Peptides against a protein of PDB entry 5D63. Designs and how they scored, part 30

Target 1, 292 residues: chain A of PDB entry 5D63
Amino acid sequence: SLRRGIYHIENAGVPSAIDLKDGSSSDGTPIVGWQFTPDTINWHQLWLAEPIPNVADTFTLCNLFSGTYMDLYNGSSEAGTAVNGWQGTAFTTNPHQLWTIKKSSDGTSYKIQNYGSKTFVDLVNGDSSDGAKIAGWTGTWDEGNPHQKWYFNRMSVSSAEAQAAIARNPHIHGTYRGYILDGEYLVLPNATFTQIWKDSGLPGSKWREQIYDCDDFAIAMKAAVGKWGADSWKANGFAIFCGVMLGVNKAGDAAHAYNFTLTKDHADIVFFEPQNGGYLNDIGYDSYMAFY

## One batch from the design tools (peptide; made by RFdiffusion4, then SolubleMPNN)

Design b1_p10_7_s4 (from b1_p10_7, 4 letters changed)
Fold by OpenDDE base, seed 3:
Structure b1_p10_7_s4 (fold): chain B 292 residues (1-292), chain A 10 residues (1-10)
Amino acid sequence: as target 1 above (292 residues)
Amino acid sequence: APLSTTVPLP
């Protein structure tokens, strides 16, 4: 079963992703095929999949940028029916916005079936051009048509996954205690994480004994990422991953505060030094406390 | 754990 999370949804046949045009929050905004850049944010192409309780394999799909939901126009079963962004809620009962998402016959890609109409999300004619029509179209679960097959590339982690990544890192102190602040986290590319750091003013901040030292830098970075998230995305129900750690050195005579994020495969953490913007696999400290 | 005793990075 597809897990709750944020996904970049890519066509199985051509290098095109499901894109909400201009990221607009207006009802009826077209959802279209659009090119994408791997390992980047792809702002208008991120979708939060929220599983519907007690309805097998069924989700709402919220556009992360606009906060609107994937919607089959009038719930029509007619081939060629527009798929648009439309206002909604995560746990709606509106069948226009309910999508059954299951593995296709190839076992890797998914098909996206409207719960009510039983038609499938279709990249019309497999058109790879920017702005290509995405529509509801007749089909079956077993068909091999790549126009209706989609890869769900997960761009987020659950708190449990983050916890697991931390737990297997070798730079965790025996006294470690972690505090989870949210349930699901968008994991940023390093380039975006660094840009937030730059925009925060931290590169120009002066280290000052006690009054603005390592803990202040680390907390300022966390705050900057939080604010960036709030300002950038209209969807709710997720956070932006940016952790704070307190660590002690091997000698036990020095402590440090620093940040961390996840690697792009979500399997490991990488440490981030907010005083210089560096990424390190070993920051020279073992963490005894984290919150993220 | 000890309190933070950090200095500026080299």
Scores: peptide ipSAE 0.027, ipTM 0.711, DockQ to the pose 0.121
Fold by OpenDDE base, seed 4:
Structure b1_p10_7_s4 (fold): chain B 292 residues (1-292), chain A 10 residues (1-10)
Amino acid sequence: as target 1 above (292 residues)
Amino acid sequence: APLSTTVPLP
């Protein structure tokens, strides 16, 4: 089953993603096919899939940017019915906004079926152009039509997945205690993470003994990421991944505070030094505490 | 017990 999470949803036939046009929060905003850049944030193309309790394989899809939901216009079963952004709630009973998402016949891609109409999300004619129509269309679960097959590229991690990534890292002290602050985290590309760091003013901040030292830098970075998240996205129910660690050196005579994020594949962590904006696989300390 | 004293970057 598809896990709760944030996804970039890419057509299986052409290099096009499901895009909320202009990221608009207006009811009836077209959802369209649009080009994307791998390993970037793709602002209008991120969708939070929220599983509906007690309804197998069924979700709402909230556009991360607009906070609106994927909606089949009037719930119509007619082929070519528009799919739009529309106001809603994560656990709605409105069948226009309920989507059954299961593996396609190829075992890798998914199909997205409207719960009420039983039609499928379709990139009409497999059009790869920006602004191409996405519509409800007749289909079956087992047919191989790539217009209705979608890769769900997961852009977030659960708290459990983050915990597992930390546990695999060799630079964790035996006394380590981790504290989880949220349930689901959007993982940023390093370029975005660095830009937040730059915009925070930390590059120009002066280190001062005790009054503004490593812990202040690390906490300021986390606060900056949190604020960026709140200012950038209208959807709720997720956080932006940015951890804080306290670590001790091998000699046991010095401690440091620093940040960390997840690698591109979400399998590992990478350390981030907020005093200089550097990414490191080994920061020279073993973490005895983290919160994220 | 873990150290609570923090240090700057070298």
Scores: peptide ipSAE 0.030, ipTM 0.709, DockQ to the pose 0.137
Fold by OpenDDE base, seed 5:
Structure b1_p10_7_s4 (fold): chain B 292 residues (1-292), chain A 10 residues (1-10)
Amino acid sequence: as target 1 above (292 residues)
Amino acid sequence: APLSTTVPLP
């Protein structure tokens, strides 16, 4: 079954993703096929899938950028019915915004069926052009039509997954205590993480004994990421991954404060030094505390 | 107990 999370949803037939046009929050904004760049943020193409309690394999899909929801216009079962962004809530009962998402017959891609109409999200004619129509269309779960098959690339991790990634890292002190602040985290590409760091003013910040030292840099980075998240996305129910660690050196006579994020595959952590913007697999310290 | 001495980037 599909897990709660943030997904980049890509057509199985052509290199197009489900895109909310211009990221607009207006009701009736077209959802369209659009090109994407791997390993980038793809702003208008991220969707938070929220599972509906007690309704098997059924979700709302909230556009991360606009905060609006995937909506089948008038809930119509007619082939070619527009799929749009529309205001909604994560646990709505509106069948226009409820989507049953299950594996397709190929076992890798998913199909997205409207709960009410039983039609499927369809990239009309498999059109790979930017702005191509996405519509509700008749179909079956067993059909192999790639117009209705979608890869769900998970762009987020649960707190449990993050915890597991930390636990696998060799640079964790035996006294380590981790504190989880949120439930689901968008994991940023390093380029985006670095840009936030640059925009924070930290590159120009002067290290000063005690008054603005390693802990201040690390906390400032986390605060910058938090603010970036709040300013960038209108959807709720997730956070942006950016951890703070306190670590001790091998000799046990010095400590440091630093940041960390997750690797591209979400399986491991990488350390981030907020004093210089560097990414390191080994920062020279073993973490005895983290919060993220 | 955690160390109280934190260090700058070397």
Scores: peptide ipSAE 0.031, ipTM 0.720, DockQ to the pose 0.137
Fold by OpenDDE base, seed 2:
Structure b1_p10_7_s4 (fold): chain B 292 residues (1-292), chain A 10 residues (1-10)
Amino acid sequence: as target 1 above (292 residues)
Amino acid sequence: APLSTTVPLP
């Protein structure tokens, strides 16, 4: 079963992703096929899948950027019915905005069926051009038509997954206590994480004894990421991953405050030094406390 | 208890 999370949704047949045109929040904004750049944020192409309680394999799909929801126009079962962004809520009962998402016959891709109409999200004619029509179309769960098959690339982690990644890292102190602040986290590419760091002013910040030292740098980075998230996305129900750690060195005579994020595969953490913008697998400290 | 002092990078 598909887990709650943020997904980049890519066609199985051509290099096209499900895109909300111009990221517009207007009702009736077309959802279209559009090219994407791997390992980038792809702003208009991220979707928060929220599972509907007590309705198997059924979700709303909220565009992360616009805060609007994937909507089958008039809930029509006619082939070629437009799929648009439309205002909604995460736990709506509106069948125009409810999508049953299950594995296709190939066992890797998914099909997206409208709950009411029973038609499927279709990249019309498999058109790989920017702005290509995405529509509801007749189909079955077992057919192999790539126009209706989608890869769901998960761009987020749950708090439990983040906790697990931390727990298996070798640079965690035996006294470690972690504090989880949110439930689901968008994991940024390092390039985006670094850009937020640059834009925060931290690269030019002067270290000063106690008044602006390692803890200030680490917390300033987390605050910058939090603000970036709030300013960038209209959807709710997720955070941007950026952790703060306190660590002690092997000798036990020095402590440090630093940041961390997750690796691309979400399986491990990587340490980030906010004083110089460096990414390290070993920062020279073992963490006894984290919050994220 | 954890150390209460924090240090910068060199």
Scores: peptide ipSAE 0.031, ipTM 0.718, DockQ to the pose 0.135

Design b1_p10_8_s1 (from b1_p10_8, 4 letters changed)
Fold by OpenDDE base, seed 1:
Structure b1_p10_8_s1 (fold): chain B 292 residues (1-292), chain A 10 residues (1-10)
Amino acid sequence: as target 1 above (292 residues)
Amino acid sequence: MGTFPVPEGW
């Protein structure tokens, strides 16, 4: 079953993603096919899938940027019915905004069925052009039509997944204690993470003994990422991944505070030094505390 | 980098 999370949703037939046009929060904004760049944010193309309690395989899909929800216009079962962004809530009972999402017959892609109409999200004619129509269309779960098959590329991790990534890292002290701040985290590409670091002013900040040292840098980076998240996205129910660690060296005679994020595959952590913007697999310290 | 940060009673 599909996990709660943030997804980039790509057509199985052509290199097109589900895009909320212009990222607009206006009711009735078209959802369209649009080109994307791998390993980037793709701002208008991220969707938070929230599972509906006690309704199997059924979700709302919130556009991360606009905070609006995928909506089948008037809940119509007619082929060609528009799919738009519309105001809503994560746990709505409105069947226009409820989507049953299950694996297609190929076992890799998903189909997205409207809960009420039983029609499927369709890239009309498999059109790969920017702005191509996405609509509700008749279909079945077992059909192989690539117009109705979608890859769900997960762009976030749960706190449990983050915890697991930390637990398998070799640079964890025996006294380690972790603290989880949120439930779901958008994982940023390093380029974006670095840009936030640059924009924070930290590259120009001077280390000063105790008054502005390693912990200040690490906390400032965490705060900068948090603010960037709040300023960039209108959806709720997730955070931007940026951890803080406190560590001690192997000799036990030096300590450090630093940041960490996740690798591209979300399986491992990578350390980030906020004093110089470096990414390291080994920062020279074993973490005895983290919060993220 | 230095003697801080440390756990209480470390």
Scores: peptide ipSAE 0.364, ipTM 0.887, DockQ to the pose 0.463
Fold by OpenDDE base, seed 3:
Structure b1_p10_8_s1 (fold): chain B 292 residues (1-292), chain A 10 residues (1-10)
Amino acid sequence: as target 1 above (292 residues)
Amino acid sequence: MGTFPVPEGW
C-alpha cells in the first residue's frame, strides 16, 4: 500500500504532473496537468498523502504549498467533473476529498479513485500542455489507459527511513544516540538546501573560538531550514529534513558539529559543512549524536 | 577544529 508521505504525482503517459494552479488556496482552484523539472522542488506539485484509519488504501491529498485538498467537484460521478483544490482536513469524512490509491495493472503506476463517486483522476485526453484539464472520469482498476495512471515519486522520508539511512552510514560512532524531532520529512534537492544556506547569512559568518564556532553554524543552518519550511508551505504534519550531528575524529582529539541531509534516493545520508557549504560523504568525524 | 562539542563526562 501507499505510505504516508509527500509525493510528486506524474502522469504515466506524458511528462506532466498534478499541479495546483498558481498554488492558490482558494476553494475551487483548478488542479491541472503541468510540466515539471526533475530533481527540483516543483512547488505547486507536491501532495501530502494522509492515510485514513480503517479505510483501506484511502487518503486525503493535501497540496503542500496551498494547504488545500484535492477535491472532486460536488462528488459527481460524471465524466469530466473538475478536480480542484478545496479547504479540508487530513482526516475528513467528506467523500469528495477521499481518494483510494492503489497500484494499476502495470504494477508500477497508481490509479487515484474518488472514494464516493468511484471515478478516477484523469489527465483528459492525455494532454501534455500546461494547464491541461484533470477531471474525474469513468474507469476500472484493471484497464491500461495511461490518462488515469500516475507515478507517485516520493519526495519525503519517514523518521524511520531517516534512522535507517543513518544506521547504514559508516561514519557513526559506537556511542551514537539519535533524536527524532518529527515524523515525516521533505527531502530537499541540494540546490535548494544550498540556497537556504546562502540566504541564512552563514557564508558571511565569521568563525570565532567557542562564541561562534561549529555548533553555532550547524544550529543556525537547522534554524534557517526550519524557518524556510514554515515560510514556504501552508500544509502541516511534516518537517524539512536538516539534521545536526556532533562528531569526533578517528584520533579522538578533535570534535565537530555539522549538518546532514539525505541523498537523492533517500538511502544514504550526506554530510553538509555549514562553514563552507560543502557536501561530503566523509566529513572526517564519526557522529556520537544527531537530532533531526 | 576544537575539543568541543563533547558529551558530558567526556
Scores: peptide ipSAE 0.364, ipTM 0.886, DockQ to the pose 0.423
Fold by OpenDDE base, seed 2:
Structure b1_p10_8_s1 (fold): chain B 292 residues (1-292), chain A 10 residues (1-10)
Amino acid sequence: as target 1 above (292 residues)
Amino acid sequence: MGTFPVPEGW
């Protein structure tokens, strides 16, 4: 079954993603097919899938940028019915905004069925052009039509997945204690993470003994990422991944505070030095504490 | 890099 998380949703037939036009929060904003760039944020094309308790394989889909929800207009079962962004809530009972999402017959892609109408989200005519119509359309779960098949590229990690990535890293001290601040985390590309670092002013900050040293840099980076998240996205129920670690060297005679994020495949952590903006697989310290 | 941060009583 599909897990709670943030997804980039890509058509199985053509290189087009489900896009909320202009990222607008207005009710009735068209959801359309649009080109995307791999390994980037794709601002208007991120969707938080929230599973509905006690309703198998059924979700709301919240656009991360606008904070509005995928909505089948009037819940109509007519082929060609508009799919739009519309105000809503994560655990709504409105069947216009409830989507049953299960594996297609190919075992890799998903189909997205409206809970009420039983029609499917369809890239009309498989049109790969920007602004192509996405609509509710008749179909079946076992049909092979690529217009109704979607890859769900997961752009976030759960706290459990983050914990597992930390646990398998070789640079963790035997006394390590981790603290989880949130439940789900958008994982940023390094380029975006670095840009936040630059915009924070940290590259121009002066190291000063105790009064503005390693812990101040690390906490300032986390605060900058948090603020960027709050300013960039209107959806709730997730955080932006940026960890803080405290570590000790092998000799036990030096300590450090630093940041970390996840690798692109979400399987490992990578260390980030907020004093110089460097990414490292080995920062020279073993972490005895983290919060993220 | 420095003496701090460290656990209490470290």
Scores: peptide ipSAE 0.361, ipTM 0.886, DockQ to the pose 0.470
Fold by OpenDDE base, seed 4:
Structure b1_p10_8_s1 (fold): chain B 292 residues (1-292), chain A 10 residues (1-10)
Amino acid sequence: as target 1 above (292 residues)
Amino acid sequence: MGTFPVPEGW
């Protein structure tokens, strides 16, 4: 079963992703096929899948940028019916915005079926051009038509997954205690994480004994990421991943505060030094506390 | 980097 999370949804046949045109929050904004760049944020192409309680394999799909929901126009079962962004809520009963998402016959891609109409999200004609029509179309679960098959690339982690990644890291102190601040986290590419760091003013900040030292830098980075999240995305129900750690060195005679994020595959953590913007697999400290 | 941060009573 598809887990709650943020997904980049890519066509199985052509290099096109499900895109909310211009990221607009207006009702009736077209959802279209659009090119994407791997390892980037792909702003208008991120969707929060929220599972509907007690309805098997059924979700709402909220565009992260606009805060609007994937909507089958008038809930029509006619082939070629527009799929648009429309205002809604995560746990709506409106069948125009309810999508049954299950594995296709190939076992790797998914099909997206409207709960009411039983039609499928279709990249019309498999058109790879920017702005290509996405529509409801007749189909079956077992058909091999790539126009209706989609890869769901997970762009977020649950708090449990983040906890597991931390637990696998060798630079954790025996006294470690972690504190979870949120339930689901968008994991940023390093380039985006670095840009937030640059825009925060931290690169020009002066280290000063106690008054603005390692903990101030680490907390300022966390705050900058939080603000960036709030300012960038209209959807709710997720956070942006940026952790703070407190650590002690092996000798036990020095301590440090620093940040961390997740690796590209979400399996491990990487340390981030907010005083210089560096990413490190070993920052020279073992963490005794984290919050993220 | 230095003496702080540390747990209370560490």
Scores: peptide ipSAE 0.360, ipTM 0.887, DockQ to the pose 0.468

Design b1_p10_8_s2 (from b1_p10_8, 3 letters changed)
Fold by OpenDDE base, seed 3:
Structure b1_p10_8_s2 (fold): chain B 292 residues (1-292), chain A 10 residues (1-10)
Amino acid sequence: as target 1 above (292 residues)
Amino acid sequence: MGTFPVPPGV
């Protein structure tokens, strides 16, 4: 079963992603095929899949940027029915916004079926051009038509996955205690994480004994990422991944506060030094506490 | 954990 999470949804046949036009929150905004850049944010192309309790394999799809939901216009079963962004809620009962998402016959891609109409999300004619129509279309689960097959590339981690990534890192102290602040986290590319760091003013901040030292830098980075998240996205129910750690060196005679994020495969953590913007696999400290 | 010496830059 598809897990709750934020996904970049890519067509199985052509290099096109499901895009909410201009990221607009207006009801009836077209959802279209659009080009994307791998390993980037792709702002209008991120979707939070929220599983519906007690309804097998069924989700709402919330556009992360607009906070609106994937909606089959009038719930029509007619081939060519528009798929649009529309206001909604994560646990709606409106069948226009309920999508059954299961593996296709190829075992890798998914098909997206409207719960009510039983039609499928279709990249019309497999058109790879920007702005290509996405519509509800007749189909079956077993058909091999790539116009109706989609890869769900997960762009987020659960708190449990983050916890697991931390736990297998070699730079964790035996006394480590972690505190989980949220349930699901968008994992940023390093370029975006660095840009937030730059925009925070931290590169120009002066280290000062006690009054603005390592803990202040680390907390300021966490706050900057949090604010960036709030200002950038209209959807709720997720956070932006940025951790804070306290660590002690091997000699036990120095302590440090620093940040960390996840690698792009979500399997490992990487340390971030907010005093200089560096990424390190070994920051020279073993963490005894984290919150994220 | 207790407090530790913190050199400049840390």
Scores: peptide ipSAE 0.040, ipTM 0.740, DockQ to the pose 0.141
Fold by OpenDDE base, seed 4:
Structure b1_p10_8_s2 (fold): chain B 292 residues (1-292), chain A 10 residues (1-10)
Amino acid sequence: as target 1 above (292 residues)
Amino acid sequence: MGTFPVPPGV
């Protein structure tokens, strides 16, 4: 089954993603096919899939940017029915906004079926142009039509997945204690993470003994990421990944506070030094505490 | 009060 999470949803036939046009929160905003850039944030193309309790394989899809939901217009079963953004709630009973998402016949891609109409989300004619129509269309689960097959590229991690990534890292002290602050985390590309760092003013901040040292830098970075998240996205129910660690050196006579994020594949962590904006696989300390 | 000593620049 598809896990709760944030996804970039890409057509299996052409290099087009499911895009909420202009990221608009207006009811009836078209959902369209649009080009994307791999390993970037793709602002209007991120969708939070929220599983519906006690309804197998069924989700709402909330656009991360607008906070609106994927909606089949009037719930119509007619082929070519518009799919739009519309106001809603994560656990709605409105069948216009309920989507059954299961593996396609190829075992890799998914199909997205409207719960009520039983039609499928379709990139009409497989059109790869920006603004191409996405509509409800007749189909079957076993059909091989790439217009109705979608890759769900997961852009977030659960707290458990983050915990597992930390546990695999060789620079964790035997006394390590981690504290989880949220349940699901959007993982940013390094370029975005760095831009937040730059915009925070930390590059110009002066290190001062005790009064503004490593812990202040690390906490300020986390606060900046949190604020960026709140200011950038209208959807709820997720956080932006940015950890804080306290570490001790091998000799046990020096300590440091620093940040960390996840690698592109979400399997590992990478350390971030908020005093200089550097990414490191080894920061020279073993973490005995983290919160994220 | 506890401290978290760090060398200059760290």
Scores: peptide ipSAE 0.043, ipTM 0.749, DockQ to the pose 0.119
Fold by OpenDDE base, seed 2:
Structure b1_p10_8_s2 (fold): chain B 292 residues (1-292), chain A 10 residues (1-10)
Amino acid sequence: as target 1 above (292 residues)
Amino acid sequence: MGTFPVPPGV
């Protein structure tokens, strides 16, 4: 079963992703096929899948950027019915905005069926051009038509997954205590994480004994990421991953505060030094506390 | 509670 999370949704047949045109929050904004750049944020192409309680394999799909929801126009079962962004809520009962998402016959891709109409999200004619029509179309769960098959690339982690990644890191030991602040986290590419760091002014910040030292840098980075998240996305129900750690060196005579994020595969953490913008697998400290 | 007597200093 598909887990709650943020997904980049890519067609199985051509290099096209499900895109909310211009990221507009207007009702009736077309959802279209659009090119994407791997390992980038792809702003208009991120979707929060929220599972509906007690309805198997059924979700709302909220566009992360606009805060609007994937909507089958008039809930029509006619082939070629437009799929648009429309205002909604995460746990709506409106069948126009409810999507049953299950594995296709190939066992890797998914099909997206409208709960009411039983038609499928279709990249019309498999058109790979920017702005290509996405529509509801007749189909079955077992057919192999790539126009209706989608890869769901998960761009987020749950708090439990983040906790697991931390727990298996070799630089987490001793009296470690983690404090989880949110439930689901968008994991940024390092390039985006670095850009937030640059834009925060931290690269030009002067280290000063106690008044602006390691803890201030680490907290300032987390605050910058939090603000970036709030300013960038209209959807709710997730955070941007950026952790803070306190660590002690092997000798036990020095302590440090630093940041961390997750690796691309979400399996491990990587340490981030907010004083110089460096990513490290070993920062020279073992963490005894984290919050994220 | 996960604290250490030595505060961050670098």
Scores: peptide ipSAE 0.042, ipTM 0.735, DockQ to the pose 0.114
Fold by OpenDDE base, seed 1:
Structure b1_p10_8_s2 (fold): chain B 292 residues (1-292), chain A 10 residues (1-10)
Amino acid sequence: as target 1 above (292 residues)
Amino acid sequence: MGTFPVPPGV
């Protein structure tokens, strides 16, 4: 089954993603097919899938940028019915905004069925053009039509997944204690993470003994990422991944504070040095504490 | 914090 998380949703037939036009929060904003750039943020094309309790395989889909929800216009079962952004809530009972999402017959892609109408989200004519219509359309779960098949590229991790990634890292001290601050985390591409670091002013910040040293840099980076998240996205119920660690060297005579994020495959952590913007697999310290 | 003394960070 599909996990709660943030997804980039890509058509199985053509290089087009589900896009909320102009990222607008207005009710009735068209959801359209649009080109995307792999391994980037794709601002208007991220969707938070929130599972509905006690309703199998059923979700709301919140556009991360606008904070509005995928909505089948009037809940109509007619083929060609518009799919739009519309105001809503994560746990709505409105069947216009409830989507049953299950694997297609190919076992890799998903189909997105409206809970009420039983029609499927369809990239009309498989049109790869920017602004191509996405609509509710008749179909079946077994049909192989790529117009109705979607890859869900997961862009986030749960706190449990992050915890697991930390646990398998070799640079964790035996006394390690982790503190989880949130439940779901958007994992940024390194380029975006670095840009936030640059924009924070940290590259020009002067290291000063005790008064502005490693812990200040690490906390400032986390604060910058948090603010970037708040300023960039209107959806709630997730955080931006940026951890802080305290570590000790092998000799036990030096300590350091630093950041960390997740690798592209979300399986491992990578350390980030906020004093120089470097990414390292080994920062020279074993973490005895983290919060993220 | 650690369960052992840790010197100030660098």
Scores: peptide ipSAE 0.039, ipTM 0.723, DockQ to the pose 0.121

